# Designs tried in a protein design run: peptides against a protein of PDB entry 2AZE. Part 34

Target 1, 148 residues: chain A of PDB entry 2AZE
Amino acid sequence: AQECQNLEVERQRRLERIKQKQSQLQELILQQIAFKNLVQRNRHAEQQASRPPPPNSVIHLPFIIVNTSKKTVIDCSISNDKFEYLFNFDNTFEIHDDIEVLKRMGMACGLESGSCSAEDLKMARSLVPKALEPYVTEMAQGTVGGVF
Target 2, 101 residues: chain B of PDB entry 2AZE
Amino acid sequence: GRLEGLTQDLRQLQESEQQLDHLMNICTTQLRLLSEDTDSQRLAYVTCQDLRSIADPAEQMVMVIKAPPETQLQAVDSSENFQISLKSKQGPIDVFLCPEE

## One batch from the design tools (peptide; made by RFdiffusion4, then SolubleMPNN)

Design b1_p11_2_s2 (from b1_p11_2, 4 letters changed)
Fold by OpenDDE base, seed 2:
Structure b1_p11_2_s2 (fold): chain B 148 residues (1-148), chain C 101 residues (1-101), chain A 11 residues (1-11)
Amino acid sequence: as target 1 above (148 residues)
Amino acid sequence: as target 2 above (101 residues)
Amino acid sequence: SIKSSTRTLKW
């Protein structure tokens, strides 16, 4: 009985760890797809334009975005060396990392929300190694972890 | 019996975890390769138009933060306090606004 | 608080 109890505890621990790893893997896949898709888009755009964009017109990764209503008053304090910033808002704000921005741009092909068209899924599969294609398919179908 | 069943389950879970580990290794390797590719890094950018597409500056102010690695970010978003604190140890932080079109 | 420079942004 005690042995079974110990094994049940271990089973639960492993299940939880697997769940965490599944989440991490999905995020890694999305990052990979988003990044590769972004690079591909920009490469194509530059080729079509026969020139790179103006240096000050682009934001290279990594970055963070903060957005708030235009009506929001923001107080900003900056250290002399610009090592420290303090922003005070009089209303709510949102913070988005670059990966989230890419997702919202559609760079992850809607895979993050399970909103993939056939073309989106085809693109997503093309941007990952063959070994990951089945998992991408599962993500698109929302069937990841169904065997557990 | 129950013991045998649990033992079998644990073995199956171990195999599943090993498969996940393998896939994760593939992903991390791919991401590393991308980070090491100078051409990919050169092309790893968004435009102001991209940012406007996710948060229209006509209604939303969009602030961009370029911070060195290991920069500490503290955010409070409550009914009484709305604050962001940034502290870098490795260099200056660059903050700028995305202009309206 | 930071003393070096402070700006208030209004839109």
Scores: peptide ipSAE 0.051, ipTM 0.893, DockQ to the pose 0.037
Fold by OpenDDE base, seed 4:
Structure b1_p11_2_s2 (fold): chain B 148 residues (1-148), chain C 101 residues (1-101), chain A 11 residues (1-11)
Amino acid sequence: as target 1 above (148 residues)
Amino acid sequence: as target 2 above (101 residues)
Amino acid sequence: SIKSSTRTLKW
């Protein structure tokens, strides 16, 4: 029946939306874990050192990094007010945001790649509110969205 | 019947979506709290050593870009041209290199 | 938009 067909279309629409939200939620969880883990790491490190690092020795979030071969030639043009930059490379480059950097640093405890050890998972769980712990567990197990 | 089954499925999906929304709100709130906490922001940093650990400056140069919000970034990475364009609307952009050692 | 500095970086 036409009515059933309409509902099936709506069902599919909702399923797709849920899938998108699941992806967004996972990313948000990873960000939260990464940020809190970073803060915790640095707090501990500063306590051990009994002083904060020199201000010009650290890079505060947010930031972006660009990496390319050391052999790459880069032409840089900067506006007078430094509001505009233009970089021309003679070879390929990579751009990474701070979140990706944190993930590569292991700040997300390997949860992003399913490479969580028991210790990593414990850390990850400790860095999220109680309501999110089950979802973190599902992420680690790769079972997110299984009920849909 | 089929209609009743589909209706029930839609209700279940609605509940699932609401749960997701709730969890997302929790996450967003936590991230906001971090952004609003002065001490957390003070500690929200990486070091050059951290960057070296993910991109060895011996082989790769690492350039750091600190740009104000709403900065436009255009990147072209093709055989024809390799280019990054930055345009800020709110302030100067800071770019610096991570030293090799 | 006016470029005040142009530098070629070589590593």
Scores: peptide ipSAE 0.046, ipTM 0.893, DockQ to the pose 0.034
Fold by OpenDDE base, seed 3:
Structure b1_p11_2_s2 (fold): chain B 148 residues (1-148), chain C 101 residues (1-101), chain A 11 residues (1-11)
Amino acid sequence: as target 1 above (148 residues)
Amino acid sequence: as target 2 above (101 residues)
Amino acid sequence: SIKSSTRTLKW
């Protein structure tokens, strides 16, 4: 019947929306884990060193990095007030935001790729509220959304 | 029947979505708390060593961009044009290189 | 076009 068809369309719509929200939630969880893990690492390091690192030796979030071959020639034009920059490269480049950098540093415990050890999973769980622990476990197992 | 089954499915999906929304709210709250905590923000940094670990400056140049919120970044990466444009409305942009050592 | 300052980086 037409009514059943309409409900099936709605069902599919909701499933897709849920899938999108699952992706968003996973990213939020990864960000939380990465940030907290970074803070924890640095706190521990500073405690061991008994002092903070030199101010000009660290890069605070947020930031973006651009990497390219060391052989790449870059022309940079800057406005007088430094509000505008224009970079011209003679070859390809890569742009990474701070979150991606943290993931590559292992701050998300490998959870982003589902390649976390038991120790990594334990760390990840310890960095989220209790309500999120089951979801972290599902992420690690690749079973997120198994009910769908 | 089929109608009843679909109706039940939709109810279950609604509940699942509400659960997701709840978890997302928890996450956003935690992230907000981190952003508001001065000590956490002080410790929210990476080092040049960290950057070298993911992109070796011996082979790759690593440029760091610190820009105010709402800064526009436009990138073109094609065979004939390789360009990055930055436009800030809230303050100056800081750009520096990660040293090899 | 930005012309206030131009710098060419070579590696």
Scores: peptide ipSAE 0.049, ipTM 0.894, DockQ to the pose 0.036
Fold by OpenDDE base, seed 1:
Structure b1_p11_2_s2 (fold): chain B 148 residues (1-148), chain C 101 residues (1-101), chain A 11 residues (1-11)
Amino acid sequence: as target 1 above (148 residues)
Amino acid sequence: as target 2 above (101 residues)
Amino acid sequence: SIKSSTRTLKW
């Protein structure tokens, strides 16, 4: 009885660890898709324009964005070497990393929110190695875990 | 028996985790390849138009922060204090606004 | 040290 109890505890521990790794894998897949899709988009755009965009018109990864109401007053203090910044706002703000921006841009093909059309899924599959395609399909269906 | 069943379950879970680790290795390899490809990195950018699609500067101010790796970011968002502190150890931080037009 | 340059942005 005690041995079985110990194994059941271990089983639950392993299940939780697997669940955590599944979440990490899903995020990695989304990042891969988003990055490759972004690069592909920009490559195509530059080819169509027959020139790269002006250097100061684009924002290379990595970056973060801060957004707040246009009426928000911001006090900014900067060190001489620009190593330190302090921003004081008189109202609430939001911070988003580049990955979240890419997701909201649709670069992850809606896979992150379960809003993946057939065409989106086709695109997503094309941007990952063959070994990951089944997992991408399961992500789109909300049935992650079936690959095992 | 019950003991044998549980033992078998644990073995199967171990195998599943190994498969999961393998898939993760594939993913990390792909991401590393992207980071090592100069052309891909050159093309890894967004535009101000992209940012406007997320947060329209007509309604909200959008500030872009480019900081070196390992930069410390502290944010406080409470009813009494709204603050962001940035501290870099590897180089200067660049901050600029996304224009409305 | 910070505060070598201080700006207040008003929109």
Scores: peptide ipSAE 0.049, ipTM 0.893, DockQ to the pose 0.034

Design b1_p11_2_s3 (from b1_p11_2, 3 letters changed)
Fold by OpenDDE base, seed 3:
Structure b1_p11_2_s3 (fold): chain B 148 residues (1-148), chain C 101 residues (1-101), chain A 11 residues (1-11)
Amino acid sequence: as target 1 above (148 residues)
Amino acid sequence: as target 2 above (101 residues)
Amino acid sequence: SIESSTITLKW
C-alpha cells in the first residue's frame, strides 16, 4: 500500500538522520574527553614544574597546523593588516585542526579508533558526565547503534 | 500487520533520536562550560614537543595558524595547484613556524 | 589587499 511505502521512506530518512546524529555525538564526546584530558595533563605538568611554561612555548586552542616536506618551497603573500594570507606550495601539504592533533596525541584515549585499553577506557569514562558513560563504553566496544 | 509494525518502528526511532538529542545537549553544555572557564582556557594548549611528536620538524615543516573565529580557509591540493588562502573578518591572522629544536 | 608583503620560504 502507498501508506506503507510512505512510512518506509520516512523510516529510512529517520535512520539516516540518527546515523548522522550518532556521528556528531561521538565527535562531541571525543572533543570533551580530549579537552578535559589536555587540561588535566597541563595542570599536572605545571604543578610538577611549579610554574607555567614560557608564553612563546605553547599554542593555545584553537589553531590549525599545516605540514609539508622541508623541501617544499612556499610563497606567502600577506595583506598589510594581516587579514589575508595566500600560500602557494610547490608540492602537496596536509592540514590538521586542533582536535585532530589532540587525537593523535592520545588525548581522546584511543576511543576515536576503538583502540582503548582498559586503563584508557577508565580514563575516558572519568572525563564525561555519568549520563555519557554508557555511550563511551559502546564506542569503545564498537556497539553503537546496535538497536537501530 | 506491516502498517502497525512500521508505525511502532517509527515511534521507537523517535525515542532513540530524543535520547541522542539529550546526550548531545549534555555534551554541548559541558563544552560550553569548559570554554567559559578561565582556568581551563589557560590550560588548553599544546607544546612544540607535542607537535613534534606527530610531525617532526626535522623532516616536516610545521606551520601554525592562529585565526579569529569565522576566518575562511580555502585549500587546493591538486597536481596543478597547491594553495591555501585565509581571509579573516574579525582580526589579524598569526602564522608561525614550529622550531626544529 | 593581498601582496602588501610577499615572502618566499625555502628550506
Scores: peptide ipSAE 0.029, ipTM 0.887, DockQ to the pose 0.035
Fold by OpenDDE base, seed 1:
Structure b1_p11_2_s3 (fold): chain B 148 residues (1-148), chain C 101 residues (1-101), chain A 11 residues (1-11)
Amino acid sequence: as target 1 above (148 residues)
Amino acid sequence: as target 2 above (101 residues)
Amino acid sequence: SIESSTITLKW
């Protein structure tokens, strides 16, 4: 009885670890899709324009975005070497990393929120290795983890 | 019996976890390849138009922060204090504003 | 040390 109890505890521990790894894998897949989709978009755009965009008109990854109301007053203190910044706001702000920005741009094909059309799913599948395609399909269907 | 069943379940879970690890390795490899490809690096960018689609500068100020890896970011967002602190150890931090137009 | 330059942004 005690041995079975110990194994049951171990079983629950492993199930939880698997769940965590599933979450990590999903995020990695979304990042891969988003990055490849972004690169593909920009490559096509530059080919159509027959030139790259002006250097000061684009922001290369990685980056962080901070947004707040245009009415917000911001006090900014900067060190001489620009190694340190201090921003004081008189109202609330939002911080977003580049991955979140790409998701909101639709670069992850809506896979992150389950709003993936047939065309979006086709695109998503085309941007991952064959071994990952079944998992992408499961993500779109919301059936990830069903085999566990 | 119960013991045999649990033992078998644990073995199956181990195999499932190994499969997940394999898939994760594939993903990390792909991401590494992207990071090592010079052309991909050059094309990995967003525009101000992209940012406006997320937060319209007509209503929101959009500030972009370019910082070296492992830069420390501290944020406080409370009813009494709204603050962001950045500390870099590997180089200067650049801050840009996304124009409204 | 910070505070070598202080800027107030008003919109």
Scores: peptide ipSAE 0.029, ipTM 0.886, DockQ to the pose 0.034
Fold by OpenDDE base, seed 4:
Structure b1_p11_2_s3 (fold): chain B 148 residues (1-148), chain C 101 residues (1-101), chain A 11 residues (1-11)
Amino acid sequence: as target 1 above (148 residues)
Amino acid sequence: as target 2 above (101 residues)
Amino acid sequence: SIESSTITLKW
């Protein structure tokens, strides 16, 4: 009985670990899709334009964005070497990393929110190795981890 | 019996976890390859137009922060304090604004 | 590090 109880505890531990890894894997897949899709988009755009965009017109990854109301007053303090910044806002702000930006741009094909059309799913699958395609499909269907 | 069943379940879970680990390794490998490819990195960018599609500068001020790896970011967002602190150890931090148009 | 500049951004 005690041995069974110990194994039950271990079972729960493993289930939780698997759940965490599933979440991590999903995020990694989304990142991969988003990055590759972004690169593909830009490659195509540059080919069509027959030139790269002006250097100062683009923001290369990685980056962070901060957005707030235009009515928000921001005080900014900068160190001499620009190693330190301090921003004080008089109202709320939002911070987004580059991955979230890419998701909102649709670079993850809506896979992150379950709003993946057939075309989006096709794109998503095309941007991952064959071994990951089944998992992408499961993500789109919302059936990830169904066997656990 | 129950013991044997649990033992089998644990073995199955182990196999499932190993499969996940394998898939994760594939993902990390792909991301690393992308990071190591200079052409891909050259093309890994967004535009101000992209940012406007997320947060319209007509209504929202959008700042872009380019910071070296391992830069520390502290954010406080409360009714009494709205603050962002950045501290870099590896180089200067660049901050710029996304124009409205 | 020491503060080199302080600016207030108003929109």
Scores: peptide ipSAE 0.029, ipTM 0.886, DockQ to the pose 0.034
Fold by OpenDDE base, seed 2:
Structure b1_p11_2_s3 (fold): chain B 148 residues (1-148), chain C 101 residues (1-101), chain A 11 residues (1-11)
Amino acid sequence: as target 1 above (148 residues)
Amino acid sequence: as target 2 above (101 residues)
Amino acid sequence: SIESSTITLKW
């Protein structure tokens, strides 16, 4: 009885770890797809324009964005060396990392929400190694997690 | 029996975890390769138009933060306090606004 | 210390 109990505890531990790894893997896949898709888009755009964009017109990764209503008053305090910033808002704000921005741009092909069209799924599969294609398919179908 | 069943389950879970580890390794390798490719990094950018597509500057202020690695970010978003604190240890932080047009 | 400059942004 005690042995079985110990094994059940271990089983639960492993299940939780697997769940965490599944989440991490999905995020890694999304990052890979988003990055590759972004690079591909920009490469094509630059080729079509026959020139790179002006240096000050683009934001290279990594970055973070903060957005809030234009009605929000923001007090910003900056150290002289710009090593420290303090922003005080009088209302709510949102913070997004670059990956989230890419997702909202559609760079992850809607895979993040399982909202892939056939074309989106085809693109997503083309941007990952062969070994990851089955998992991408599962993500698109929302069927990840069958190990439980 | 119960013991045999649990033992078998653990073996199956071990195999599943090993498969996940393998896939994760593939992903991390791909991401590393992207980070090491100078051309890819040169092309890893968004435009103000991209940002406007996700947050309309007509209604929202969009601020971009570029900070060195290991920069500490603390955010408080409550009914009583709305604050973001940034502290870098490796260099200056660059903050700029995305224009509406 | 954050005391060198303070900017209030109003839109």
Scores: peptide ipSAE 0.029, ipTM 0.886, DockQ to the pose 0.036

Design b1_p11_2_s4 (from b1_p11_2, 5 letters changed)
Fold by OpenDDE base, seed 3:
Structure b1_p11_2_s4 (fold): chain B 148 residues (1-148), chain C 101 residues (1-101), chain A 11 residues (1-11)
Amino acid sequence: as target 1 above (148 residues)
Amino acid sequence: as target 2 above (101 residues)
Amino acid sequence: SIKSETRTLKW
């Protein structure tokens, strides 16, 4: 019947929307873990050093990085007020945001790639509210994708 | 029947989505709390050593960009054009290089 | 292109 067909289309639409939200939730969880883990690391490091690092030796979030070969020639044009920048490269470059940097640093405990040891999983769980722990476990096991 | 089954499935999917939304709200709340906590923001930093660990300046040039919110970034990476354009409306952009150790 | 200041970085 036409009604059943309409409901089947709606069902598929909802399933796809849920899948998209699952992806968004996973990213939010990874961000939370990465940020909290970073803060914890730095707090511990400063306590051990008995002082904060020099102000010009650290880069506070948010930021982005651009990396390219050290042989790449870069031309930079800057406006007087520094509101506009134009960079021209003679070769390829890469752009990474702060979240990706944190992931590569291991701040997300390898949860982003499923490379999560038992210790990593324990750390990850400790950095999220209790309500999110089951989902973190599912992420580590690769079992995310089912309907709640 | 089939209609009843589909109707029930849609209700279950709605409940699942509501649970998902709830978890997302928890996450966004936690992130907001971190952003509002002065001590957390003070400690939310990476070092040049961290950047060198993921991109060695001995082989790669690492440029750091600090830009205000809502800054427009345009990048072109093709065989004929390699360009990054930054446009801020809320303040100056800071760009600096991560030095080699 | 903005011409207020131009810097060329060579490595």
Scores: peptide ipSAE 0.070, ipTM 0.893, DockQ to the pose 0.036
Fold by OpenDDE base, seed 2:
Structure b1_p11_2_s4 (fold): chain B 148 residues (1-148), chain C 101 residues (1-101), chain A 11 residues (1-11)
Amino acid sequence: as target 1 above (148 residues)
Amino acid sequence: as target 2 above (101 residues)
Amino acid sequence: SIKSETRTLKW
């Protein structure tokens, strides 16, 4: 009985670990797709323009953005060495990392929300190694979560 | 029996986890390759237009933060406090605004 | 909107 209980605890532990890894894998896949798609977009754009964009007109990864109403008052304190920043807002704000920005740009092909068109899914599959294609398909269908 | 069933379940879960680990290794390898590719990194950028598409500066102010690795970010967004704190240990932090136009 | 978050930026 005690042995069975121990194994059941272990089973639950493993199930939880698998669940966590599934989430991590999905995020890694999305990052890969988003990044590759972004690179392809920019490469194509630069080719069409026959030149790269002005250096100060682009923001290279990695970055974080903070957005708030333009009416929001922001007080900013910066250390002399710029190692520390403190922002105080008088209203709510949002924080987005670069990956989230890419997702919202559609760089992850809507895979993050399972909202892929046929073309989106085709693009997503084309941006991952063959071994990951089945998982991408499952993500698009929202069927990830089972034991495989 | 129950013990045999649990033992079998654990074996199956182990196999599933191994498959998962394999896929994760593939992903991490791909990401590493991308990070090591100079051309890819050169092309890994967004534009102000991209950011405007996420948050229109006509209604929203967009602040961009470029910080060294391992920078700590603390955010509080509540009725009592609206605050962001950044603390870097590896170098200066750069903050700038995305222009409206 | 994030009520409370503390993170270490890793990139």
Scores: peptide ipSAE 0.165, ipTM 0.898, DockQ to the pose 0.787
Fold by OpenDDE base, seed 1:
Structure b1_p11_2_s4 (fold): chain B 148 residues (1-148), chain C 101 residues (1-101), chain A 11 residues (1-11)
Amino acid sequence: as target 1 above (148 residues)
Amino acid sequence: as target 2 above (101 residues)
Amino acid sequence: SIKSETRTLKW
């Protein structure tokens, strides 16, 4: 019947929307864990050193990085007010945002790839509100969606 | 029947989506709290050593870009054109290199 | 358009 067909279309639409929201939630969780873990690491390090690092020795979020071979020639043009930059490379380059950097640093505890050790999972759980802990567990197991 | 089954499925999916929305709200709240905490933001940094751990300057040049919000970035990476363009409307852009040592 | 500084960086 046409009515059943309409409901089946709606069902598929909702399933896709849920899938999209699940992906967004996972990314938000990873960001939260990464940020809190980074702050915790640095707080501990500064306490151990009994002083903050020199201002020009650290890079505060947000940032992006560009990496290329050290053999790559780069032409850089800058506007007078430094509002505009143009870089020309003679070879390929890579761009990474700060979140990706934090993930590669292990700040997300390997949760992004579902490769958490028991200790990593414990850390990850400790950095989220209680309501999010079950979802973190499912992410670590690669079984996201079981909560619903 | 089939209609009743589908209707029930849709109701269950709606409840699941509401739960997701709630969890997302919790996450966004936590992130906002971090952004509003001055001490947390002061501690939200990486070092050149951190960058070297993921991209060795002995082999790779690492350039850091600090840009204000809403800065436009255009990148072309093809066999004939390798280009990055940055355009800011809210302030100057800072670019510097991560030293090898 | 860009009107200020142009640098060629070589490592």
Scores: peptide ipSAE 0.070, ipTM 0.892, DockQ to the pose 0.034
Fold by OpenDDE base, seed 4:
Structure b1_p11_2_s4 (fold): chain B 148 residues (1-148), chain C 101 residues (1-101), chain A 11 residues (1-11)
Amino acid sequence: as target 1 above (148 residues)
Amino acid sequence: as target 2 above (101 residues)
Amino acid sequence: SIKSETRTLKW
């Protein structure tokens, strides 16, 4: 009886760990798709333009963006060596990392929200190794919750 | 019996976790390859137009932060304090605004 | 660190 109880506890622990890993895997897949899709988009665009964009016109990953109302007053203090920044806002702001930006750009093909069209899903599948394709399909269908 | 059933369940869960680990390794490998590929890194960029597409600069200002690895970011967003602090350990931080069209 | 610049940004 005690042994069974111990195993039941272990079972629950493993289930929780698996759930966490599933979430992590999904995020990794989204990142991979987003990055590859971004690179592909830019490669195609540069080929069509027959030149790369001006260096100062693009923002290379990684980056973070902060957005706030245009009416927000921002005080900025910068150290001499620019190693330290302090921003004070008089109103709320939002912070987004580059991955979130890519998702909002559609680089993850809507897979992050389960809003994949047939074309989006096709693109998503094409940007991952074969071993990951079934998982991408499950993500699109919202059926990832199961254990293999 | 009960013990046998639980033992079997644990074995199955172990196999499932191993599959997840395998898939995660594939993903991390792919991401690493992207990070190590010079051409991919050259093409891993967004434009101000991209940022405008997700945040209208007519209504919102968009500030871009380029910081070295290991940079500490502290943010407070409350009714009493709205603050972002950045502290780099490896080099200067670059901050610029996305222009409005 | 020493703050060398303080700016108030208004839009």
Scores: peptide ipSAE 0.060, ipTM 0.891, DockQ to the pose 0.034

